# Peptides against a protein of PDB entry 3PBP: the designs that were tried, part 34

Target 1, 203 residues: chain A of PDB entry 3PBP
Amino acid sequence: LNEKDLNLILNKSLVMYESLDSTTDVIVKRNVIKQLQFVSKLHENWNSRFGKVDIQKEYRLAKVQGPFTINPFPGELYDYTATNIATILIDNGQNEIVCVSFDDGSLILLFKDLEMSMSWDVDNYVYNNSLVLIERVKLQREIKSLITLPEQLGKLYVISDNIIQQVNFMSWASTLSKCINESDLNPLAGLKFESKLEDIATI
Target 2, 203 residues: chain A of PDB entry 3PBP as posed
Amino acid sequence: LNEKDLNLILNKSLVMYESLDSTTDVIVKRNVIKQLQFVSKLHENWNSRFGKVDIQKEYRLAKVQGPFTINPFPGELYDYTATNIATILIDNGQNEIVCVSFDDGSLILLFKDLEMSMSWDVDNYVYNNSLVLIERVKLQREIKSLITLPEQLGKLYVISDNIIQQVNFMSWASTLSKSINESDLNPLAGLKFESKLEDIATI

## One batch from the design tools (peptide; aimed at target 1 I134 I180)

Design b2_p16_4_s4 (made by RFdiffusion4, then SolubleMPNN; from b2_p16_4, 8 letters changed)
Fold by OpenDDE base, seed 4:
Structure b2_p16_4_s4 (fold): chain B 203 residues (1-203), chain A 16 residues (1-16)
Amino acid sequence: as target 1 above (203 residues)
Amino acid sequence: MSIKEQIGKFLIERNS
């Protein structure tokens, strides 16, 4: 990833954000917002590394509330480009995982650790700007797209050139959901955040 | 601190 590429991605993300309206699908809206958040964090990381100025900072701050954070951001991903983003429900409520793919074939699974108050009926909607790293999954494939199905909780479909793979993280997400819903942190003790990867179809 | 914030803190500590 170079500065030019990062700026291009940022600009594209901003354009996508500006395209959001009442007719936009809710999933698309979420993805665009999360993409913008992620790209903004990447830009901050880039600036921290190279001491550069954020040219689009004023624009972003005017449209998006506050700074965006991913904690911790994997150092290995500083040199890679985010390619896709998806939001996956883990229960029948509002609990969800954010997934971002990178051009090295990696996926990161992220947790929103702040309460979400989002309404698409108003121009000034509020969303959280905090994301926390749960797991990094290395697929070692060129990821073309990420697909989620509403009826399949905690499942992400990854489409590559010749294969569709399923990432199933319900092994830990069910516990996470329980912790949130019951306001009990104890079940997380000893929990392994290891998703199951399975080949489901060839293309 | 909310439960989500506590979970977040837990995860940060695990991955740091």
Scores: peptide ipSAE 0.707, ipTM 0.964, DockQ to the pose 0.559
OpenDDE base, seeds 1, 2, 3, 5: peptide ipSAE 0.699, 0.701, 0.701, 0.682; ipTM 0.962, 0.964, 0.964, 0.966

Design b2_p16_5 (made by RFdiffusion4)
Pose (drawn by RFdiffusion4):
Parts: structure tokens; sequence; C-alpha cells
Structure b2_p16_5 (pose): chain A 203 residues (1-203), chain P 16 residues (1-16)
């Protein structure tokens, strides 16, 4: 955990602690407070020279959150099954797109709009487990796998049956991160959220 | 609302 990232989760934790009011669900309040306590403890034991911190076994037992809401979910896909999931980096600030494969050779590019709180005990804990559809890409080929190269932002390799295709969504993803970082929604108006599809090779 | 929440609403409306 480098200094930049350590401070990022600390500040996110502080923003949520302040975001607490009385209507806030008791279970959620507990987790937000726990998150702040935990992230603060990490900050106290963080070894700056190695950029690392030890984590006791107690804090590593966590229960799954979900299911995430995928909004708006495409109606056709109720007849199909999800195949793969991939994470693609948009910028240098941990901003990412979640990608999911389906039986129909389709791809949904998702964005997480709500900040999650950390949770350890709560069963079936859902809260800000929210994803939003940005785009859908039909390759009409059998998608065997998804691959990413850390060196290339906003690009995803999709291995179909005899083709390796590259879905390139930096056309809109670059603007998306700018508005996130500049807190200005206007540049999103009129942007067509269409990714450049490209055949890389025959396999 | 945060900018990310506003982006989420915007994208939901766009794809609905």
Amino acid sequence: as target 2 above (203 residues)
Amino acid sequence: MTIREKIGEYLIDLNS
C-alpha cells in the first residue's frame, strides 16, 4: 500500500463517516464506523519505507456482499448466462470499468457509481452495491475469455473462437475520468458511448 | 450527490 493509496482509502473513509446521519441504517452505520477504525489502524502501522502494512487474521474474515444491482439490465440477457468478468483501468486514480461476458457472445461494460463500505459479519449485506450499464457490445462470437494488459488503459482483449479482438473504450472512458476528477458532468452530454472494436489476429 | 452518483443517474436515463 503506497502513501497515495493509503490516503485515498482514509479520505474515502472519512467522507462516509461524515455522511452518517440518523436515518442511516444501524447495520450500515456500524460498518462505516468499523471501516474508519480499521483504516485508521492501518495508517498507524503503515511502514512507509516498504509501503506495506501487516493485517491480522481477524480483519481478513469477511462475508460476501451482493448481489450487485446492474442498472439498467438488458432484457435479452435474462435468456443467457454470464461467462467471465474483467476489470479495466480507466485512469491513474483507481477508476475502473467492470466487464462481463455472456452466452450470446455479448459484453456489458459496467460502472460502479456508489461507494461501498467494508463489511465482515453482515450476511447478505447489500449497500451501495450498485453497478450501472454504460454500454453493451455484441460480438456474436463465442467468447472463450477476457484478458487485460496493465500497460494499456481502457483496452480489453476478447478471445473468441478463432479471433482475438480488442475492445477499445478510451473514446469515452478518457472523458469519463476527466469529469469524475474535475467534478463536471457537462462533457458527458452528447458523447457516444461506443467502443472501437478491432480484430487483432486469427487464432 | 457526488459526481459519480450523478454520472450513474445520467447513464441510467441514457440507456433506459

Design b2_p16_5_s1 (made by RFdiffusion4, then SolubleMPNN; from b2_p16_5, 6 letters changed)
Fold by OpenDDE base, seed 4:
Structure b2_p16_5_s1 (fold): chain B 203 residues (1-203), chain A 16 residues (1-16)
Amino acid sequence: as target 1 above (203 residues)
Amino acid sequence: KSIKEKIGEFLIKRNS
């Protein structure tokens, strides 16, 4: 990922964000917002690494309420481009995982460690500026799209050229959900954050 | 700190 590519992705994300309106599907809205958040965070990390000037800073600050951070950002991914983003519900409440794919075939699963007020009114949406790394999953495939199904908690479908794969992270996400809902950190002790990858269908 | 913030700190420490 070079500066030009990152800027292009950022611009595209901004355009997509501006296209959101009252008629936009709720899932699309969520994904676009999450994408913009992620790209903004990547841009901040990029700036920290290379001391670059932030493009569209005024726009992003006005729309997204400032810079975003991913902690820690995997050093290996600084050279790769984010390609897709998805938000996956882990319970019937508001708890969710953010997933970002990269052009090296990696997925990162991210946690929003600040409370979020969910709003589908784009003008009044409050953006969360903090994401925390949970897990990196290396698929080693060109990821074309990420799909989530509302009825399937903690499941992400990854579409590549020849296969659909399921990433199931309920092995740890159920515990995470419990920790959040019960306000108890103890169940995280000894928990392995290892998602299950399964081939679903060939294309 | 909120529970989410504590979880975040836990995860950061784990990945650092």
Scores: peptide ipSAE 0.714, ipTM 0.965, DockQ to the pose 0.576
OpenDDE base, seeds 1, 2, 3, 5: peptide ipSAE 0.713, 0.704, 0.710, 0.683; ipTM 0.965, 0.966, 0.965, 0.968

Design b2_p16_5_s2 (made by RFdiffusion4, then SolubleMPNN; from b2_p16_5, 5 letters changed)
Fold by OpenDDE base, seed 4:
Structure b2_p16_5_s2 (fold): chain B 203 residues (1-203), chain A 16 residues (1-16)
Amino acid sequence: as target 1 above (203 residues)
Amino acid sequence: MSIKEKIGEFLIKKNS
């Protein structure tokens, strides 16, 4: 990833964000916003490394209330480009995990540690700017798309050139959901945040 | 802190 490529991705993300309106699908809205947040963080990290100035900072601040943060951001991912983003429900209470794919075939699973205060039917989106790293999954494949099914909680489908794979993180997400809903952190003690990867079909 | 914020702190510590 070079500066030019990052700027292009940022611009694309901004254009997508500007296209959002009340008629936009809720999933699309979430993905676009989260993509913009993520790319903004990448750009911030890039600037910190090279002492660059964000030319679009004023524009971004006008459209999206920042700053955007991923904690911790894996250093290895600084050299890779985010390719896809998805939001996966882990329960019926609207608790969600954010997943981002990279061009090296990696996935990161992210937790929103701040609550959203507004619905996606409103054009003035109020959303959290904080994401926390849960897990990195290395697929070592070119990821074409991420698919989620509403009836399948805690499951992400990854489409590559020749394979559809399922990432199932209910092993830890069920516990996480319980912790949120019951306001109890104790079940997280000793929990392994390791998703299950399975080949579903060849294509 | 909210429960989500506490979870966030927990995860940050785990991955740091």
Scores: peptide ipSAE 0.700, ipTM 0.964, DockQ to the pose 0.562
OpenDDE base, seeds 1, 2, 3, 5: peptide ipSAE 0.696, 0.677, 0.698, 0.681; ipTM 0.964, 0.966, 0.964, 0.966

Design b2_p16_5_s3 (made by RFdiffusion4, then SolubleMPNN; from b2_p16_5, 6 letters changed)
Fold by OpenDDE base, seed 1:
Structure b2_p16_5_s3 (fold): chain B 203 residues (1-203), chain A 16 residues (1-16)
Amino acid sequence: as target 1 above (203 residues)
Amino acid sequence: MSIKEKIGEFLIERFS
């Protein structure tokens, strides 16, 4: 199940990447690229641990360089499989949160404290693929899709069952953005990293 | 260490 799921995510990410063109919104491009980077790295790690997963030949030239880590990784999720990945901008300075969904109905929100590195044609030998856990959101639903809108900072839409829910993490992400932009960690002290969940629509 | 790296360390310490 895990291998199949990873392959599915990878394929979806590749398809999204392939859909990019000159008319594609910059934010969309970024999100797709970041997702692809993330998934590709997962794939690399997976191959090392469990063996080779089939990837479209056309994309096999793409190689994520360096290790990938999520720290800390919730122990409860160790045996579960990632189902979706999204990258959400939190400001106009292009600071981002990475979101990963799991088949237990959990979302994890991750901070990229280092730049991910990948190459398409050559080995770049850059090894800065790190993600830090900020929040776990337990939806306890089958998460079918994650949607982001370029014009909506710090918002993630989750499609599960017959409901679309909005995850709004600007309550803490605005502070995080400020910390990054001002190079000041002080505002993080006492900050509650809890996203707001809201039902948006039934489907 | 970059600000992002420092933030990362902060978060790890807080949630570990």
Scores: peptide ipSAE 0.599, ipTM 0.940, DockQ to the pose 0.544
OpenDDE base, seeds 2, 3, 4, 5: peptide ipSAE 0.599, 0.597, 0.588, 0.591; ipTM 0.941, 0.940, 0.943, 0.945

Design b2_p16_5_s4 (made by RFdiffusion4, then SolubleMPNN; from b2_p16_5, 6 letters changed)
Fold by OpenDDE base, seed 4:
Structure b2_p16_5_s4 (fold): chain B 203 residues (1-203), chain A 16 residues (1-16)
Amino acid sequence: as target 1 above (203 residues)
Amino acid sequence: MSIKEKIGKFLIERNS
């Protein structure tokens, strides 16, 4: 990833954000917002590394509330480009995981650790700007798209050139959901955040 | 601190 590429991605993300309206699908809206948040964080990290100025800072601050954070951001991913983003429900209570893919074939699974208050009926909606790293999954494939199915909780489908793979993270997400819903942190003790990867179809 | 914030803190500590 170079500065030019990062700026291009940022600009594209901003354009996509500006295209959001009442007719936009809710999933698309979420993805665009999360993409913008992620790209903004990448840009921040880039600036920290190279001491550069954020040219689009004024625009972003005008349209998006506050700074965006991913904690911790994997250092290995500083040199890679985000390619896809998806939001996956883990329960019927609207708890969700954010997934971002990179051009090295990696996926990161992210947790929103702040309460979300979002309404698409108003221009000035509030959304979560804080993301926390849960897991990095290395697929070592060129990821073309990420697909989620509403009826399948905690499952992400990854489409590559010749294969569709399922990432199933319900092994830990069910516990996470329980912790949230019951306001109890104890079940996280000793929990392994290891998703199951399975080949489901060839293309 | 909310439960989500506590979870976030837990995860940060785990991955740091």
Scores: peptide ipSAE 0.699, ipTM 0.963, DockQ to the pose 0.560
OpenDDE base, seeds 1, 2, 3, 5: peptide ipSAE 0.692, 0.695, 0.696, 0.679; ipTM 0.961, 0.963, 0.963, 0.965

Design b2_p16_6 (made by RFdiffusion4)
Pose (drawn by RFdiffusion4):
Structure b2_p16_6 (pose): chain A 203 residues (1-203), chain P 16 residues (1-16)
Amino acid sequence: as target 2 above (203 residues)
Amino acid sequence: SLAEALAPEPGDSKEM
């Protein structure tokens, strides 16, 4: 955990602690407070020279959160099954797109709009487990796998049956991160959220 | 909002 990232989760934790009011669900309030306490303890034991911190076994037992809401979910896909999931970096600030494969050779590019709180005990804990559909890409080929190279932002390799295609969504993803970082939604108006699809090779 | 700008047309959701 480098200094930049350590401070990022600390500040996110502080923003949520402040975001607490009385209507806030008791279970959620507990987790937000726990998250702040935990992130603060990490900050106290963080070894700056190694950029690392030890984590006791107690804090590593966590229960799953979900299911995540995928909004708006495409109606056709109710007849199909999800195959793979990938994570693609948009910028240098941990901003990412979640990619999911389906039986129909389709791809949904998702964005997480709500900040999740950390949770350890709560069963079936859902809260800000929210994803939003940005785009859908139908390759009409059998998608065997998804691959990413850390060196290339906003690009995803999709291995179909005899093709390796590259879905390139930096056309709109670059603008998306700018508005997130500049807190200005205007540049999104009019932007067509269409990814450049490109055949890389025959396999 | 950002979510509304990204998905201006409403639709059904699914939990996954």

Design b2_p16_6_s1 (made by RFdiffusion4, then SolubleMPNN; from b2_p16_6 with D12P K14F E15L M16F)
Fold by OpenDDE base, seed 3:
Structure b2_p16_6_s1 (fold): chain B 203 residues (1-203), chain A 16 residues (1-16)
Amino acid sequence: as target 1 above (203 residues)
Amino acid sequence: SLAEALAPEPGPSFLF
């Protein structure tokens, strides 16, 4: 965590708070308010010299978020089991793609459209828990593991029995990053969500 | 929304 990241999280928490209205569920209101309070206290207590923050006891007992949803979900994947999960940065602003592998050799690339607060008070906090399906890559092989390199944006390494493959989605992820950061979806019109698959090494 | 732009076709939702 650095000052830039903390400011980003604060801004996100403020936007979430400002989106609350009289129709918002009480549980959502409580979680978003508690999120903003937490991040505000973190910001107030930020020590840039040490990169340290004191976390008060009341915020140390956060609960598990989820379950999550995927929309749309490929109908054929209901017959298969998810095997691995990874997150991949697409820019230096902490926009991420969620990647899930299945035992049929499929890889799905997902985006979290909406911000979600931590689960502070309740189990099974599901507000803004939807993931958008961007792309399905069919590798037609058993996927043993997913690896990411922090210095390599928009790249995922897939390890199988005898091969390491790179999935490179920067062809569309750079445009997606721009759309998010500029709050303009127009550049997505006509964009092809097709990743490049490359063999890196035989093992 | 970004969801509508990226996934314009209706499909089943999966919960996990």
Scores: peptide ipSAE 0.039, ipTM 0.555, DockQ to the pose 0.888
OpenDDE base, seeds 1, 2, 4, 5: peptide ipSAE 0.032, 0.036, 0.034, 0.030; ipTM 0.580, 0.557, 0.578, 0.548

Design b2_p16_6_s2 (made by RFdiffusion4, then SolubleMPNN; from b2_p16_6, 6 letters changed)
Fold by OpenDDE base, seed 2:
Structure b2_p16_6_s2 (fold): chain B 203 residues (1-203), chain A 16 residues (1-16)
Amino acid sequence: as target 1 above (203 residues)
Amino acid sequence: SLASALAPTPGPSALF
């Protein structure tokens, strides 16, 4: 944990808290409030010299978030099984794409549209649990693993039996990053969500 | 929303 990341989480938690109203579900209110309390206590106890914080016992037992949804879900993939998952940074602001592979050789690229709190006291916390389908890349290969390199934004390496392929989505991810950071969706109008596939190495 | 911009055609959702 670094101070920049802590400040980002604090700001996100504040925005989430400020979005609460009389119509918000009680479970959501409780989770957002607990998150803000937790992050605030972390910030108060932050030791910048050592990058350390003591986490109180009451916050150490966070619950699993999800299940998550994919929207729209490609109808063809109902007959197939997901095999791998990875997250890929698209900028230095911690915007990420979620990648899921399937046993048909498909790779789907997903974006988390909405921020959600941690689950603090309930199992199966599903508020804002949707992932938006951006692109489906059909590799038509058995995908064994997904690899990302932190220094290579918007790039995913797909390992199959005899080949390493690079999926490069910076053609659209740079625009998406800008839209998120500027809170302006206009640049997405007419954007083609088509990644570049390149063979990197034969194994 | 970003969802509407990226996926304008509504479809079924799946849990995972």
Scores: peptide ipSAE 0.017, ipTM 0.515, DockQ to the pose 0.886
OpenDDE base, seeds 1, 3, 4, 5: peptide ipSAE 0.016, 0.017, 0.016, 0.017; ipTM 0.514, 0.515, 0.513, 0.514

Design b2_p16_6_s3 (made by RFdiffusion4, then SolubleMPNN; from b2_p16_6, 6 letters changed)
Fold by OpenDDE base, seed 3:
Structure b2_p16_6_s3 (fold): chain B 203 residues (1-203), chain A 16 residues (1-16)
Amino acid sequence: as target 1 above (203 residues)
Amino acid sequence: SLASALAPVPGPSLKF
């Protein structure tokens, strides 16, 4: 963790807290408040010289987040099983695409459009658990592994039996990143969500 | 939200 990342997480936690109102569910309020308290204490305990943050024991008993929903879900994938998951950075501001592979050789590219707090006190915390389907890529191959390179934004490497393929989605992900960062969705109008598939190496 | 802009349809749950 670095100072930039810590400040980003703090800002996200503040925005989540500011979104709370009188109608917000008590469980949601509790989790968002505890999130802000946690991140604030991390910020107070930040040591820039050592790049260290002390985490108090009371926050170490977090629960698993989810389940998540995929919207819309491709109807054809009801008969298939998910095999791999990866997260791919699309910018230097920690905007990410979630990729899931299936045993039919499909890849789905997903975006989490709402911030979700950690689950602290309750199991099955599902507030803001939706993932938006952006694109489905059909490889028609068994997908063994998904690899990402931190220095390569908007690129996913897919390993199958005898080939490494690159999925490059920066054609739309650069516009998506801009829309998120500027809080303006207008550039998404008429945008094609079509990734480029390229063969990289034979194995 | 992006979800509102893209008019998503509810789908199945994924567990990680």
Scores: peptide ipSAE 0.021, ipTM 0.556, DockQ to the pose 0.466
OpenDDE base, seeds 1, 2, 4, 5: peptide ipSAE 0.021, 0.020, 0.008, 0.020; ipTM 0.560, 0.549, 0.402, 0.549

Design b2_p16_6_s4 (made by RFdiffusion4, then SolubleMPNN; from b2_p16_6, 5 letters changed)
Fold by OpenDDE base, seed 5:
Structure b2_p16_6_s4 (fold): chain B 203 residues (1-203), chain A 16 residues (1-16)
Amino acid sequence: as target 1 above (203 residues)
Amino acid sequence: SLASALAPTPGPSKLF
């Protein structure tokens, strides 16, 4: 965590807070407020020299967020189990793709449509828990691990028993990043969501 | 929403 990341989280938390109205669920209000309080305290206590923040015990007891909803979910994956998860940056603004592998050798690339608060008060906090399916990549291998390199935007390394493969989704992720940052979804029209799969090394 | 742009047709959902 760096100051830039902290500022981003603060801005996100502020936007979530500003989105609250009289119709917003009380549990949502509590979680969003608690998150803003948390991030504000983190910002106040940020020590840039040491890259450290003292987190009060009350915030260290955050609960599990989810379950999530994937939409649409590939029908072929209904009977399979998720094995690995990773997040991949698609830009320097910290837009991310969530990648989930399955035991059939599939990888799904997901986008978080809406900002989510942490779960602070309740278990199974599910507000804005929808993930959008962008792409399914069939690797046809047992996926052992997912690796990302922070300096490599829109790239995921998939480790199997005998091979390292790169999934490169910058062909569409650059457009997606632009759409998010510019708040214009028009460039997504007709965009082909097809990642490039490359063998990197045999192991 | 991005969801409507990426998935213009409603499809099955799964809790995850």
Scores: peptide ipSAE 0.066, ipTM 0.727, DockQ to the pose 0.826
OpenDDE base, seeds 1, 2, 3, 4: peptide ipSAE 0.061, 0.063, 0.059, 0.056; ipTM 0.724, 0.725, 0.719, 0.718

Design b2_p16_7 (made by RFdiffusion4)
Pose (drawn by RFdiffusion4):
Structure b2_p16_7 (pose): chain A 203 residues (1-203), chain P 16 residues (1-16)
Amino acid sequence: as target 2 above (203 residues)
Amino acid sequence: SIREEVGEYLIEKQEE
């Protein structure tokens, strides 16, 4: 955990602690407070020279959160099954797109709009487990796998049956991160959220 | 938050 990232989760934790009011669900309030306490303890034991911190076994037992809401979910896909999931980096600030494969050779590019709180005990804990559909890409080929190269932002390799295609969504993803970082929604108006598809090779 | 507002914008756009 480098210094930049350590401070990022600390500040995110502080923003949520302040975001607490009385209507806030008791279970959620508990987790937000626990998250702040935990992230603070990490900050106290963080070894700056190695950029690392030890984590006791107690804090590693966590229960799953979900299911995430995928909004708006495409109606056709109710007849199909999800195959793979990938994570693609948009910028240098941990901003990412979640990609999911389906039986129909389709791809949904998702964005997480709500900040999750950390949770350890709560069963079936859902809260800000929210994803939003940005785009859907139909390759009409059997998608056998998804691959990413850390060196290339906003690009995803999709291995179909005899083709390796590259879905390139920096056309809109670059603007998306700018608005997130500049807190200005206007550049999104009129942007067509269409990714450049490209055949890389025959396999 | 801006990210929430981006999500709302995208939901409205996809529903239209």

Design b2_p16_7_s1 (made by RFdiffusion4, then SolubleMPNN; from b2_p16_7, 9 letters changed)
Fold by OpenDDE base, seed 3:
Structure b2_p16_7_s1 (fold): chain B 203 residues (1-203), chain A 16 residues (1-16)
Amino acid sequence: as target 1 above (203 residues)
Amino acid sequence: SIKEQIGEFLIKRAKA
């Protein structure tokens, strides 16, 4: 991680958050909030490792539901910076996958195995919100943005410099959704967590 | 919960 890069992303995330209003699309709102949550956690980690960068504590406590922990975090990504976050619905029952992009061109797909609850007090936090690694997708491109469409379950659009790609993970997410909704783990046995990539358009 | 169990499954898979 680069301190300057982290600060830049943090500032951008804050600006994006501040831009939210009552007319903001629900998906956009969700993604921005999740991004802010994640970046805030990264900031905390950075402060612990390399020194403090000031964030208004009151803002953090009031605006962010965290901290978050990714388990396991891919070792190859330790030195890279998270650039984008998106939330993708996988069913009509509000089950979702979280996607994080990194500046090495990687995507990680994450599962929320715990219900989100903020556990911060004035002095510290009590616990971490859990995100579990499902899949890493290596695109090897500079990812500019992540886009989701509410009518398209399990689909993520990745915008790079000259291409838009679709990541479709319904091959495994449909099974995951079924497992959740039916409270049965058995369908996960032997399941391949491999998303499909498709080039949508050159730009 | 089922979600926690799924999480545990995924973690084990990732570490294998």
Scores: peptide ipSAE 0.681, ipTM 0.959, DockQ to the pose 0.533
OpenDDE base, seeds 1, 2, 4, 5: peptide ipSAE 0.679, 0.673, 0.678, 0.656; ipTM 0.959, 0.960, 0.958, 0.961

Design b2_p16_7_s2 (made by RFdiffusion4, then SolubleMPNN; from b2_p16_7, 10 letters changed)
Fold by OpenDDE base, seed 1:
Structure b2_p16_7_s2 (fold): chain B 203 residues (1-203), chain A 16 residues (1-16)
Amino acid sequence: as target 1 above (203 residues)
Amino acid sequence: SIKEQIGQFLVKRALE
C-alpha cells in the first residue's frame, strides 16, 4: 500500500460516508463510519511518517455468527476457537470471500458455493451455511479485528496487538471472479491460492 | 451451478 492508494481508499470511504442518511441501516452506518475512521487514522499516521496507528476498540466490526459449515475444516484448527468473521468483495457483482480468524492466529479464506450475499448489506443478506476452504493464512498473532473496505476489492486488513497487516488475495480472486462471471471453471486449473501479506503500520 | 462446481473443485484441491 502506498500513499496514493491510501488516498484513493480514503476518498472512497468519504464518499460512502457522505451517502449515509437517516434511512440507512444502523449497522451499515456503523460500518461505514468505522471504516472511515480507520482509513483516516491510517492516513494520518502515514503523513506523520511514524508508521504507528492507534486502533480503537470501536474498529472491531467483525462478529462470529453461525451456524455455518466449513468444508474441509482444517484439522489443525479443530481445537481452536473462531474469533472474527468478515466478508470481502472480490468484484462488483456481489461475489465475495468469507474470512474467519482463529485464536491461534490463523485466517481461513472461504468460498460460498451456494448463495452469495453481502454480509454488510442487511437488505441483501441471504442465509448460507455452506463454506469451502480456499486458503489458510498463518499470522501467529492475536487477531483483534478484521476490517474490510467495500470499495477495496480482495483486501482484508488484520489488526493485531502491534501491527496492521493487509491480506491481498486478488492474485487468485480475480481469476475466481472471472470463473463465476463467465461460468468457466478452466482458469482455476493450476491457480495458486496464495495471498500476499503486507505490513501496513505498527500500533 | 458454477459456484457449486467451484466449490467441488476447491474441496478436491484441499483434500489433495
Scores: peptide ipSAE 0.667, ipTM 0.955, DockQ to the pose 0.411
OpenDDE base, seeds 2, 3, 4, 5: peptide ipSAE 0.652, 0.665, 0.656, 0.652; ipTM 0.957, 0.955, 0.956, 0.957

Design b2_p16_7_s3 (made by RFdiffusion4, then SolubleMPNN; from b2_p16_7, 7 letters changed)
Fold by OpenDDE base, seed 3:
Structure b2_p16_7_s3 (fold): chain B 203 residues (1-203), chain A 16 residues (1-16)
Amino acid sequence: as target 1 above (203 residues)
Amino acid sequence: SIKEQIGEFLIKKAKE
């Protein structure tokens, strides 16, 4: 992680956020908001560790929950930069997984263990930064884009180099969804949080 | 909440 890369990602995230309006697709809105939340937290962490990075005042008005965004954050990724973020629906009840990619070629799959009301008022917006690590997937390639399809639950498409790969985590996400919807933790016992990676196509 | 409990479970597992 370097300052230049962080600034670039932050700027892009802000631009994307600013482009949101009432006609924006709900999935796009969700992804952009979550990206902004994450990047904003990274910014705070960067300021504490490496010095102050200036951003527009309007975006500082948002409240950030907690000192850290991801718990636990993989130690190996401390020196790497987040490159992409996506949210993937795991059921029709709006339960979702958050995925973040890093420039070391890693993907982390994250769970939002706290639900907070979202506000579109920038001055009063509260960022929910409580994300729990589920799985790390090491691709060891430059990740260019993360793509999700609303009709495909628990599937993430990763574009890197000359290949498109699919990450399918329904093997555990279906159980997770069940746990949430039925308010029962028992099915989590013994569950393996291992996603399936498959090459889809070469570019 | 159930989500919080799930979170706690996952955190514990991730630290193993």
Scores: peptide ipSAE 0.663, ipTM 0.955, DockQ to the pose 0.533
OpenDDE base, seeds 1, 2, 4, 5: peptide ipSAE 0.663, 0.663, 0.663, 0.643; ipTM 0.954, 0.954, 0.955, 0.957

